Peptides against a protein of PDB entry 5HOI. Designs and how they scored, part 53

Target 1, 351 residues: chain A of PDB entry 5HOI
Amino acid sequence: FRYMPFSPAGTPFGFTDRRYLTMNEVGYVSTVKNSEQYSITVSFFDVGRFREYHFEDLFGYDLCFLNEKGTLFGQSKTGQIQYRPHDSIHSNWTKIIPLQAGERITSVAATPVRVIVGTSLGYFRSFNQFGVPFAVEKTSPIVALTAQNYRVFSVHYSQFHGLSYSLSELGTSSKRYYKRECPLPMSLPNINSDMKKDANLDYYNFNPMGIKSLFFSSYGDPCIFGSDNTLLLLSKWRSPEESKWLPILDSNMEIWKMSGGKETTDIHVWPLALAYDTLNCILVKGKHIWPEFPLPLPSEMEIRMPVFVKSKLLEENKAILNKKNEIGADTEAEEGEEDKEIQIPVSMAAE

## One batch from the design tools (peptide; aimed at target 1 K285)

Design b1_p21_2_s1 (made by RFdiffusion4, then SolubleMPNN; from b1_p21_2, 13 letters changed)
Fold by OpenDDE base, seed 5:
Structure b1_p21_2_s1 (fold): chain B 351 residues (1-351), chain A 21 residues (1-21)
Amino acid sequence: as target 1 above (351 residues)
Amino acid sequence: KKKRREEIRKKFAERVKEMLE
């Protein structure tokens, strides 16, 4: 295992000179190699709200976090970070994070009020939006970060204990934990089964944790989307005893259903954000599981508890087909499949 | 709410079908 720089929904270069550093509901950040330099572009889905901008990157930023007020960049090896507001009113600022020998910045996050830096040695560094430091805390090694307002969702890795998570609130004077290094029930990428495709190996080398993205929902719940293409939501995190991870979407199952049960092995969901009861995502066609250039328009998927097992649905559909063939009845039975999909009440996200 | 989810589901199904052609 090697600690790699993580950014939400970031893509590898693959065989190209370009990649997405990050993407979410606000927009997408791309970088293009130009000899020894990089050109970074910050693009937005709402072109009326924000103006696209670009700049030359002499540092080779490999970490990025986009929010509604600005973009945070980081260089994993040098410890350089830069915050760029989207408006021209606020100034850009740059800072060097002190790194020990072999330490890497593994993830960065930014909100309108906080900047967070996590490292491979488990240093958690917090700043305000102007780069003024609050604190340095030693945790288990950080592999991913996201933040919303004052809240931070951190993912940690131990060679002995696997993945854990923390949920914290960064006040002005103190850090409060709602969850502190609790087990994260996410499956790691299976090297032996999935690595038969070169594109999967390239992605694994870029992101060995298989975390495609992590974000907060519109209700402020931590969400994570792993290599299994399942969206997990942390429900009831304010109540320590009631807190649980909910598998609120199996994206492979949902694509398969929407196809009418066709083979969909070349269609992939790339997660952006969870807004209310819908996953905002990019649909990707091809051998690669990540979006290429140009970026397709976002799609919306409804969230549902995966109650159905694909094998059972295939058996039931075969049984229905066999019955139709025996009866010879061309009755267009409106398959009012009462999809007994337990609609997750939108209310369960807010508690 | 229900009508909006049905519209989202329909658009998503249309997009998946277009990608399978």
Scores: peptide ipSAE 0.553, ipTM 0.937, DockQ to the pose 0.696
OpenDDE base, seeds 1, 2, 3, 4: peptide ipSAE 0.551, 0.550, 0.551, 0.552; ipTM 0.940, 0.940, 0.938, 0.940

Design b1_p21_2_s2 (made by RFdiffusion4, then SolubleMPNN; from b1_p21_2, 13 letters changed)
Fold by OpenDDE base, seed 2:
Structure b1_p21_2_s2 (fold): chain B 351 residues (1-351), chain A 21 residues (1-21)
Amino acid sequence: as target 1 above (351 residues)
Amino acid sequence: SEKERQEKRKRLAERIAELME
């Protein structure tokens, strides 16, 4: 096993001089190899909101995280990171992360308020959006990171225990754990079954964990999409004893159904984001399980919540709140609503 | 809405069909 740099939905070079460093619902970051240099392009799906930009990369950035305010780049071996705001009003900044001998940055994440760096030795480093450090924590080896606002979803690997995950909140004064190095019930790539196709070996060498992407849903739930093409969602994470991983989409099964039951073995789902009850993804045809150039338009796949549709529960709760407000109950409780866990009625938990 | 879900499913089915040609 070797620790490799991970970025959400990043693609290998394969036999080409170009790859995607990362992609999500905001856009996609590509890099092209030009001799000893790289040309990086940051592209957006909403062309009206954002302007595409390019720059020369002299460092060979192999880590990337894109958000609505900027792009974080990292070099896994040197420890260099760069944050580039999309708006030219804000300055770019660079920083070198101190690495021990043989240590690598394995993943980076950025929100409008936080920058996170994870390493192969399990150093978790947190910064603000300006690169001012908050803390350094020692964890199990980090293999993947994503973040939304102040929340961080981290995936860890141990040779003895396999995959684990943490869910934490990076406040101003302290780090809170909702989950700390709990078992992650994700299947690892099976070398013996999956390596029968040469294209799968190239991907395995690029990403030995088979994590195609991880993200937070629009509702703030941690999501992971593995090599089995199943979307897992962490439900009830605010209640540590009730928290469970839900297989909310088998993407291979859904493509098969939508084809009318035809053979779809050459059609692949590349995950971008979970927006409400819809997986945004790229559909890829061919031998490679990842998108090539040019990037196809995103597709939308409806998820199947095993027990409940979260959107429907939110609509029902909003309708109940609106009815209470019409009845003239002065409930001052406006401020704290975004963080209320949707109480699933006990009757719905039994389906 | 249910209409929007049906339109999303239709677009997905059309895109899968295009990829199967």
Scores: peptide ipSAE 0.549, ipTM 0.941, DockQ to the pose 0.507
OpenDDE base, seeds 1, 3, 4, 5: peptide ipSAE 0.549, 0.546, 0.548, 0.549; ipTM 0.939, 0.940, 0.939, 0.941

Design b1_p21_2_s3 (made by RFdiffusion4, then SolubleMPNN; from b1_p21_2, 13 letters changed)
Fold by OpenDDE base, seed 5:
Structure b1_p21_2_s3 (fold): chain B 351 residues (1-351), chain A 21 residues (1-21)
Amino acid sequence: as target 1 above (351 residues)
Amino acid sequence: SEARRQEIREKFKKLVQEMLK
């Protein structure tokens, strides 16, 4: 086993000179190898909101995280990171993360307010959006990161304990844990069964954990999409005793159903994001389980979860909050109510 | 809405069926 750089929905080069460094609901970052350098392009799905940009990469960035405000790049071996705002108003910044001998950056994440760096030795480094450090924490070895606002979802790997996860909030003064190195019930890639196909070996060498992507849902729930093509969602994470992973989509089963029960072994889901009750994804046809170039248009897959009740309750709670604010009740209550997990009545959770 | 979900499902089904041709 080797710690490899992970980026959400990143693809290997395969037999090509190009790959996706990352992709999500915002867009996709591609890199093309040009002799000793790389050309990076940051592309967006909403071309009206964002302008595509490119730059020459002399460092060989192998880590990437895209958000609505900028792109974080990292070089796993050198420890170099670069943040590039999409808007030209804000300056790019570069930093070197100090790495020990044999230590690698394994994952990076960025939100509009935080930058997070995880390493193969389990160093968790947090920064603001300007690269000012907050803290360094020692955890179990980090293999994947994602972040939304102040929240961080981290995946850890131990040779003795397998996969674990943490869910934390990075305030200004302190880190809060909702979950700390709890068991992650995700299956690792089965080397012996799946490696009969060269394409699976190439992907395994690129991503030994088989984590195709890691993201937060539109409701702020941690999501993971593994090698089994099952989307897992962490439910009730605010309640430590009630928190559980929900298999909210078997993508292979859904493709099989939509085909009318035909063989679909050459059709693959590549996950981007979970928006409400739909998985945003790329449908891939071919030998490779990952999208090639050009990138197909995103597709939506229906999630058959009681997530509808959560959406309606969130909309209703927002509407109630907005009505309270119109009635002139003081603004101090807003920050504390968004973090209340909406208790779905048991009667509505059965639909 | 249920109508939007049905549309999403039908669009996805159509795409999968087109990919199987």
Scores: peptide ipSAE 0.607, ipTM 0.954, DockQ to the pose 0.498
OpenDDE base, seeds 1, 2, 3, 4: peptide ipSAE 0.606, 0.605, 0.607, 0.607; ipTM 0.954, 0.953, 0.954, 0.953

Design b1_p21_2_s4 (made by RFdiffusion4, then SolubleMPNN; from b1_p21_2, 15 letters changed)
Fold by OpenDDE base, seed 2:
Structure b1_p21_2_s4 (fold): chain B 351 residues (1-351), chain A 21 residues (1-21)
Amino acid sequence: as target 1 above (351 residues)
Amino acid sequence: EKKRREEIRKELAKRIEELLK
């Protein structure tokens, strides 16, 4: 087994000179190999909100994380990271992460307030948005990261214990764990069954864990999409004894149903994000399970949350909104920025 | 909401049909 650099919904080069470094609900980052250098393009789905930009990459960035404020790049072998704001007001910054012999950066994540770096030796490094370090922690080997605001979802791998996960909050003074290296009930790629197609071997060599993506839902729940094309959501993570993974979508079964029961073995779901009750994704046709160029338009796919979980998520989000409005009313008395009310769709309560 | 879900299902079904041609 080799630790490979992971980015959410990143694609391999395959037989081409181009790939996606990452993609999500905000946009997609592509890289093209030009002899010894790379040309990186950061593209957005909302072309009215953001302007596409490009730059020459002399370092060969193989890690990427895109958010609404900027893009984090990383080089897995050298330990170089770069943060590029989407606006022209904030400056780019570059840092070298110290790596031991044979250590690799395996994943990076960025929010508007935090930067996180995970390594093959299990070093978890946290920074603010300006690259100022907070802490270094030793964990089990990190294979994937995602983050939303102050929260981090990390996936770990051990040869003896398989996959585990952590959910943590990176405050100003301390790290809090909601979950710490708990078993992750995700199926690993089956080398004997899935490797019958050469295209699956190329993807396995790029991503041995088969984690196509991981993200936080719009409700702040950790989500993971594995090689089995099942979307898992971590429910009730605030109550450690009640916390459970929910299989909220079998994407292969949903495509089969929506086709009217036709053969759909060459149609693949590529996950972007979970917004409320819909998986935002790319539908891919062909031998490769990943999107090629140009990127197809995103599609929406309904999830099947258990009714008893929908009602609690609505109540929890309403309570979070009410607390934000109470805190916003106390802070609008000092700083007049309109905190946009996240309108919870009332209609999730009617099923 | 029921209307929005029906529109999402219709657009998904249409896109799958386009990919099966």
Scores: peptide ipSAE 0.633, ipTM 0.959, DockQ to the pose 0.527
OpenDDE base, seeds 1, 3, 4, 5: peptide ipSAE 0.633, 0.632, 0.633, 0.633; ipTM 0.958, 0.959, 0.959, 0.959; seed 1 fails the geometry check

Design b1_p21_3 (made by RFdiffusion4)
Pose (drawn by RFdiffusion4):
Structure b1_p21_3 (pose): chain A 322 residues (1-190, 198-318, 341-351), chain P 21 residues (1-21)
Amino acid sequence: FRYMPFSPAGTPFGFTDRRYLTMNEVGYVSTVKNSEQYSITVSFFDVGRFREYHFEDLFGYDLCFLNEKGTLFGQSKTGQIQYRPHDSIHSNWTKIIPLQAGERITSVAATPVRVIVGTSLGYFRSFNQFGVPFAVEKTSPIVALTAQNYRVFSVHYSQFHGLSYSLSELGTSSKRYYKRECPLPMSLPNDANLDYYNFNPMGIKSLFFSSYGDPCIFGSDNTLLLLSKWRSPEESKWLPILDSNMEIWKMSGGKETTDIHVWPLALAYDTLNCILVKGKHIWPEFPLPLPSEMEIRMPVFVKSKLLEENKEIQIPVSMAAE
Amino acid sequence: AEEEEQDRLFERVKEKFAAKS
């Protein structure tokens, strides 16, 4: 099996010279093939706070993670990473991650206080926001990483367990695991979207902590999974809290559509900030549309029953209250 | 006609899931 470079809400090149590296509630990072180099553009949705800028990529970064304080870039092959703070007060720093034979950097993540690099051999290298290393750890092969403040949500893969996840906190003292390689019941992919599933074999469209600090993941099944009771290991449950396919179906008047797709950015309490993509492909294009907000709904709505009540989709009060 | 119907459905969904102020 070949591990692929993962970034939250990243898009493939397809038949173009540009794609999105990473995408969330803060903004979007795109890269354009420029003859022999690349042109990286860092954009923001709150235009008033941060200024959109661009720079020339002489290395070919294919890994990226965006937070409110800075942008982290990474190269899956050479192992070079660069952290660019949004404000000009703080300097950019660059490090090169040691990579063994065939070892690839599969995912990177950054917070205002931590920088995380994961490799295909299971190396977990952590730094502060300035590049000072804390500890190098060996774990299962990492395929996806996201972090919030001091906490890290990592997704692992092997040929035995399949997909597993670890939830840990990088405290000032030492590293503490909340959950260590527990099952991750995300649906795996089972065509026009072939380009995407070569770029992202797991179908992990994005993963992120919620605004209130709960781990979330958005697989190819277009269902938002939230980790409940992660503080008590014996009570941990993955809860499906939004069937985005059902919501588009309900808003479209019960019509089956093949051109409307959801691209996850982040979860804010009960609202999924996303990009509504119209077209044959399931990933967003250029220019990027304005973010949309989709309220989460428990998957308790049956299409056949909803069609009877309407004879937008009107929902029976008895069912809506449930 | 089919393209107009798809545009109509998409605009409905877009208006409903528009970002709130």

Design b1_p21_3_s1 (made by RFdiffusion4, then SolubleMPNN; from b1_p21_3, 13 letters changed)
Fold by OpenDDE base, seed 5:
Structure b1_p21_3_s1 (fold): chain B 351 residues (1-351), chain A 21 residues (1-21)
Amino acid sequence: as target 1 above (351 residues)
Amino acid sequence: MKEEEEEKLYEQIKKKAARRK
């Protein structure tokens, strides 16, 4: 295992000179290799609210976090971070994070009020939006971070215990834990099954944890989207004893349903955010599980608990079709090959 | 599937998952 820089919904270069450093509901950050330099572009989905901007990157930023007020960049090996406000009112700032020998920045997060840096040795560093440090804490090795307002969702990795998570609030004077290094019930990428396709090997080398993204929902609940393409939501996190991870969407199952029950290998969900009851995502077509260039328009997928079994849905659809054929036997109407949509029971839209 | 069938399927899914304006 090697600690790699993680950014929410970041993509590998693959065989190209360009990749997405990060993407979410606000926009997407791309980087293009140009000889020894990089050109970074910060693009937005709401072009009326924000203006796209670009700059030359001489450092080779491999970490990024985008929010509504600015973009945080980081270089995993050198420890350099840069915050760039989207507005021209606030100045850019740069800082070097002190790293020990072999230590890397593994993830960065930024909100309008906090900047967070996590490392492969488990150093958790917090700053305000101006780069003024609050504290340094030693945790288990950090592999991923996201933040909303004052809240931080951190994912940790131990060779002995696997994945854990923390949920904390970064006040002005103190850090509060709602959850501290609790077990994270997320499946790791299966090297033997998933690595049979070269495209999956490139992604695994880029992101060994298989965490495609993590974010807070619009309600402020921690969400994580793993290699199994399941969206997990941390429910009831304010009540320590009642807190549970909910599999609120199996995106492979939803693609299968939307396809009319066709098995496909070349359509993928790339997660951006959870807004209310909808996963904002990129629907990816092709061999790679990540979006290429140009970025497709975001799609919305309704969250649904994975209570349906494919075999039962196929049997129920066959039974419905057989009943229609028994009733329709007398009228010669060439009703064309109407796309035999799987009728999803309406009752599940209300939970 | 043929590449054309996968393309049709992608556009169908994308249309179903389109943002409500």
Scores: peptide ipSAE 0.362, ipTM 0.863, DockQ to the pose 0.831
OpenDDE base, seeds 1, 2, 3, 4: peptide ipSAE 0.365, 0.358, 0.357, 0.360; ipTM 0.863, 0.859, 0.860, 0.862; seed 1 fails the geometry check

Design b1_p21_3_s2 (made by RFdiffusion4, then SolubleMPNN; from b1_p21_3, 11 letters changed)
Fold by OpenDDE base, seed 1:
Structure b1_p21_3_s2 (fold): chain B 351 residues (1-351), chain A 21 residues (1-21)
Amino acid sequence: as target 1 above (351 residues)
Amino acid sequence: MEEEEREKLFEQIKKKTARRK
């Protein structure tokens, strides 16, 4: 296993000279390789609220986190981080994070009030928005971070215990845990089944955990979107005994429903954010499960718990069709189009 | 499914998931 730099909804280069460093509900950050240099562009979905900006990157930033006030960049190997406010009122700042031999920054997060750095050795470093350090804590190896206001959702990896998560609040002088290294019931990518497609191997090499994104919902609940394309939400996290992960959306199932039960193996959901009851996402068509350039306009999917099993619905619909054909056998056999739109029950149909 | 049918299907899904203004 190799620790890779993680950014929310970041994409690999693949066979191209460009990738998305991160994307969310605020916007998207792209980088283009030009010889030994990179050109970074910070773009926004609300073009009336924010102005797009770019700069030359001489360091090769491979970590990014975008918020409403600025962009945090990081270089996983050198330990360099840079914060760039979107406004011209506040100055950019740069800092070197001290790394041990073989240590990597694995994830960074930034809110308007906190900067967080996580490492492959499990160093959790907290700063204010000006890069003033608060604390250094030793945890299990950090593989992903997100933050909202003072809250941090961290994902940890152990070779013995798999994935765990923490939910914490970063006060001025103290860290409070709501959850501390609790089991994360997310499936890891299946190397043996999915690696027959080169595109899946490329993505696995970029992101071995298969975490496409993690974020806080608009209600402040931790969300994670794994390689299984299921959105998990941590409910009731304020009550340790009542807290549970809810599979609030199977995105493959929802695409399949919206198709009328047709083959949708080349249609992918790329998660951005959860706003109320709606997943903000990019719909991707093609061989790659991630968006290419230019970035499509964001789409919205209503959250729905997966109550129904696709295989059973296909069997039931086949049984209904066979019964109709047995009753209707006196009218001409029109050709067996395998692509007949299945009747999805109205309770299951996305309107 | 032909590539044209896949494109029509993708545009149908994209229309169903279009942001309500």
Scores: peptide ipSAE 0.436, ipTM 0.896, DockQ to the pose 0.751
OpenDDE base, seeds 2, 3, 4, 5: peptide ipSAE 0.433, 0.432, 0.432, 0.436; ipTM 0.895, 0.896, 0.895, 0.897

Design b1_p21_3_s3 (made by RFdiffusion4, then SolubleMPNN; from b1_p21_3, 11 letters changed)
Fold by OpenDDE base, seed 1:
Structure b1_p21_3_s3 (fold): chain B 351 residues (1-351), chain A 21 residues (1-21)
Amino acid sequence: as target 1 above (351 residues)
Amino acid sequence: SEEEEREKLFEQIKKKTARRA
């Protein structure tokens, strides 16, 4: 296993010279390779609130986190990080994170009040928004980070225990844990089944954990979107005994429902954020499961607990069709390739 | 064509998932 730099909703280069370093509800950060240099652009969905900006990247930043106040960049191998406020009032700052031999920065996160750096050796480094260090903690190897205000959601990997997560609050004087390295019930990408398509191999090499994104909901609940295209939400995390992961959206199932039960193997959901009861996402058409350039406008998908099985619905619809054929109605239904929309039960179609 | 049908299907889904203004 190789630790790769993770950024929320980051995309691979693929066969192109450009990729998204990160994207969320605020905007998207792109990088374009130009020989030995990179050009980074920070773009926003709310063009009235924010102004797009760009800069030359001589370091090859491969980590990024975007928030409403600034963008954090990181270089996984060198340990360089840079914070760039979106406003011109606050200064940019750069810092080198000390790395051991073979250590990598695996993820970075930034809020208006905290900067967090996680490493392949499990060093958890916390800073204020000005790059002043608070603490260094040793944890299990960190593979992904996100943060909201003072809260941090971290994903850890162990070869023996698989995926775990922590939920912590970074106060002024101390770190509080709500969850500490608890099991994360997310499936890892299946190399043998999914890698039959070259595009899946390219994505796996970029992101071997298959975590497309992780974020906090608008209500402050940790969310994760894995390779199975299921949105998991951590419910009741304030009560250790009641805390559970809820599969609040099967995005493949919802796309299939929206299609009227047609084949949708070339339609992909790319997660951005959870706002109230809607997944903010990019709808992607094509072989690649990630958005290309230009970035499409974000879409919204209502969250819905997957209570039905697609196979059962297909069997039920087949049974209904067979009964109609037995009733022998001489309706000369023209043998048009009736793109027979599967009747999705009203309980699945209704909110 | 199959590609035109996939395009129509994609635009149908995109319309169903359009942001509420």
Scores: peptide ipSAE 0.468, ipTM 0.912, DockQ to the pose 0.775
OpenDDE base, seeds 2, 3, 4, 5: peptide ipSAE 0.465, 0.464, 0.466, 0.465; ipTM 0.911, 0.909, 0.911, 0.911

Design b1_p21_3_s4 (made by RFdiffusion4, then SolubleMPNN; from b1_p21_3, 11 letters changed)
Fold by OpenDDE base, seed 1:
Structure b1_p21_3_s4 (fold): chain B 351 residues (1-351), chain A 21 residues (1-21)
Amino acid sequence: as target 1 above (351 residues)
Amino acid sequence: SEEEEREALFNKIREKAARRS
């Protein structure tokens, strides 16, 4: 297994000179290769609230986290991190994270009040927004991080135990755990089935965990979007005994429903955020499961528990068609019936 | 064409997603 740098909704270069370092509901960060250097652009969806900015990157930042106040950058191999406030009134700062031989920064996160660095050796490093360190903790190897306010959602990997997660709060004097290295019921990418397409292999080499994004909902619940295109939400995390992962959206099923039951193998959801009852996402058409350039406008998908099975709905629709044909409805309507939208029952909302 | 049908389908999905915002 190889630890790769993770950023929320980051994309590979593929065959291009450019990629998204990260994207979320605030905006998107892109990097372009220019010989031995990179040009980074920080773009925003709300152009009235934020001003796009760019800078030359001589370090080759491969980690990024965007929030409403600034952008955190990291270089996985060198341990360099940089925080850039969006407001020019606040100063940029740079720090070197001490790394052991073979250690990598695997993920970074930033809120208006905290900066978090996770490593392949499981060093969890916390800072304030000015880069002043609070603590260093040793955990299982960290593969992904996100943060909201003082809360941190971390994903860990063990060769023996697979994926686990932690949910913690970084106070001024102490770290509180709500969850500590609990099993994460997310499916890993299946190399044998999914890697038949070169594009899937390229994405796997970029992100071997298949975590497309990791975020907190608007209500402050941890969310994860894996390679199975299912949005998982951690419900009732304040009550350790009642906490459960809810599959609140099968995005492939919702695309299929929106199509009227047509084939949608070339249409992909790229997750940005969960706001209330809607997944903010980029709809992607094509061979690549990730957005290319230019970035399309975000779309919204209503969250719904995956109660219905596609096969059952197709069988029910065939049974309805067969009954209509038995009743002697005119043969001229047959060629037009394959294009009719499948009536999909209203699914239950997430609890 | 098959590509025009796929584009129309994609646009239909995108419109359905955008109408929920």
Scores: peptide ipSAE 0.315, ipTM 0.861, DockQ to the pose 0.664
OpenDDE base, seeds 2, 3, 4, 5: peptide ipSAE 0.311, 0.308, 0.315, 0.311; ipTM 0.859, 0.853, 0.860, 0.860

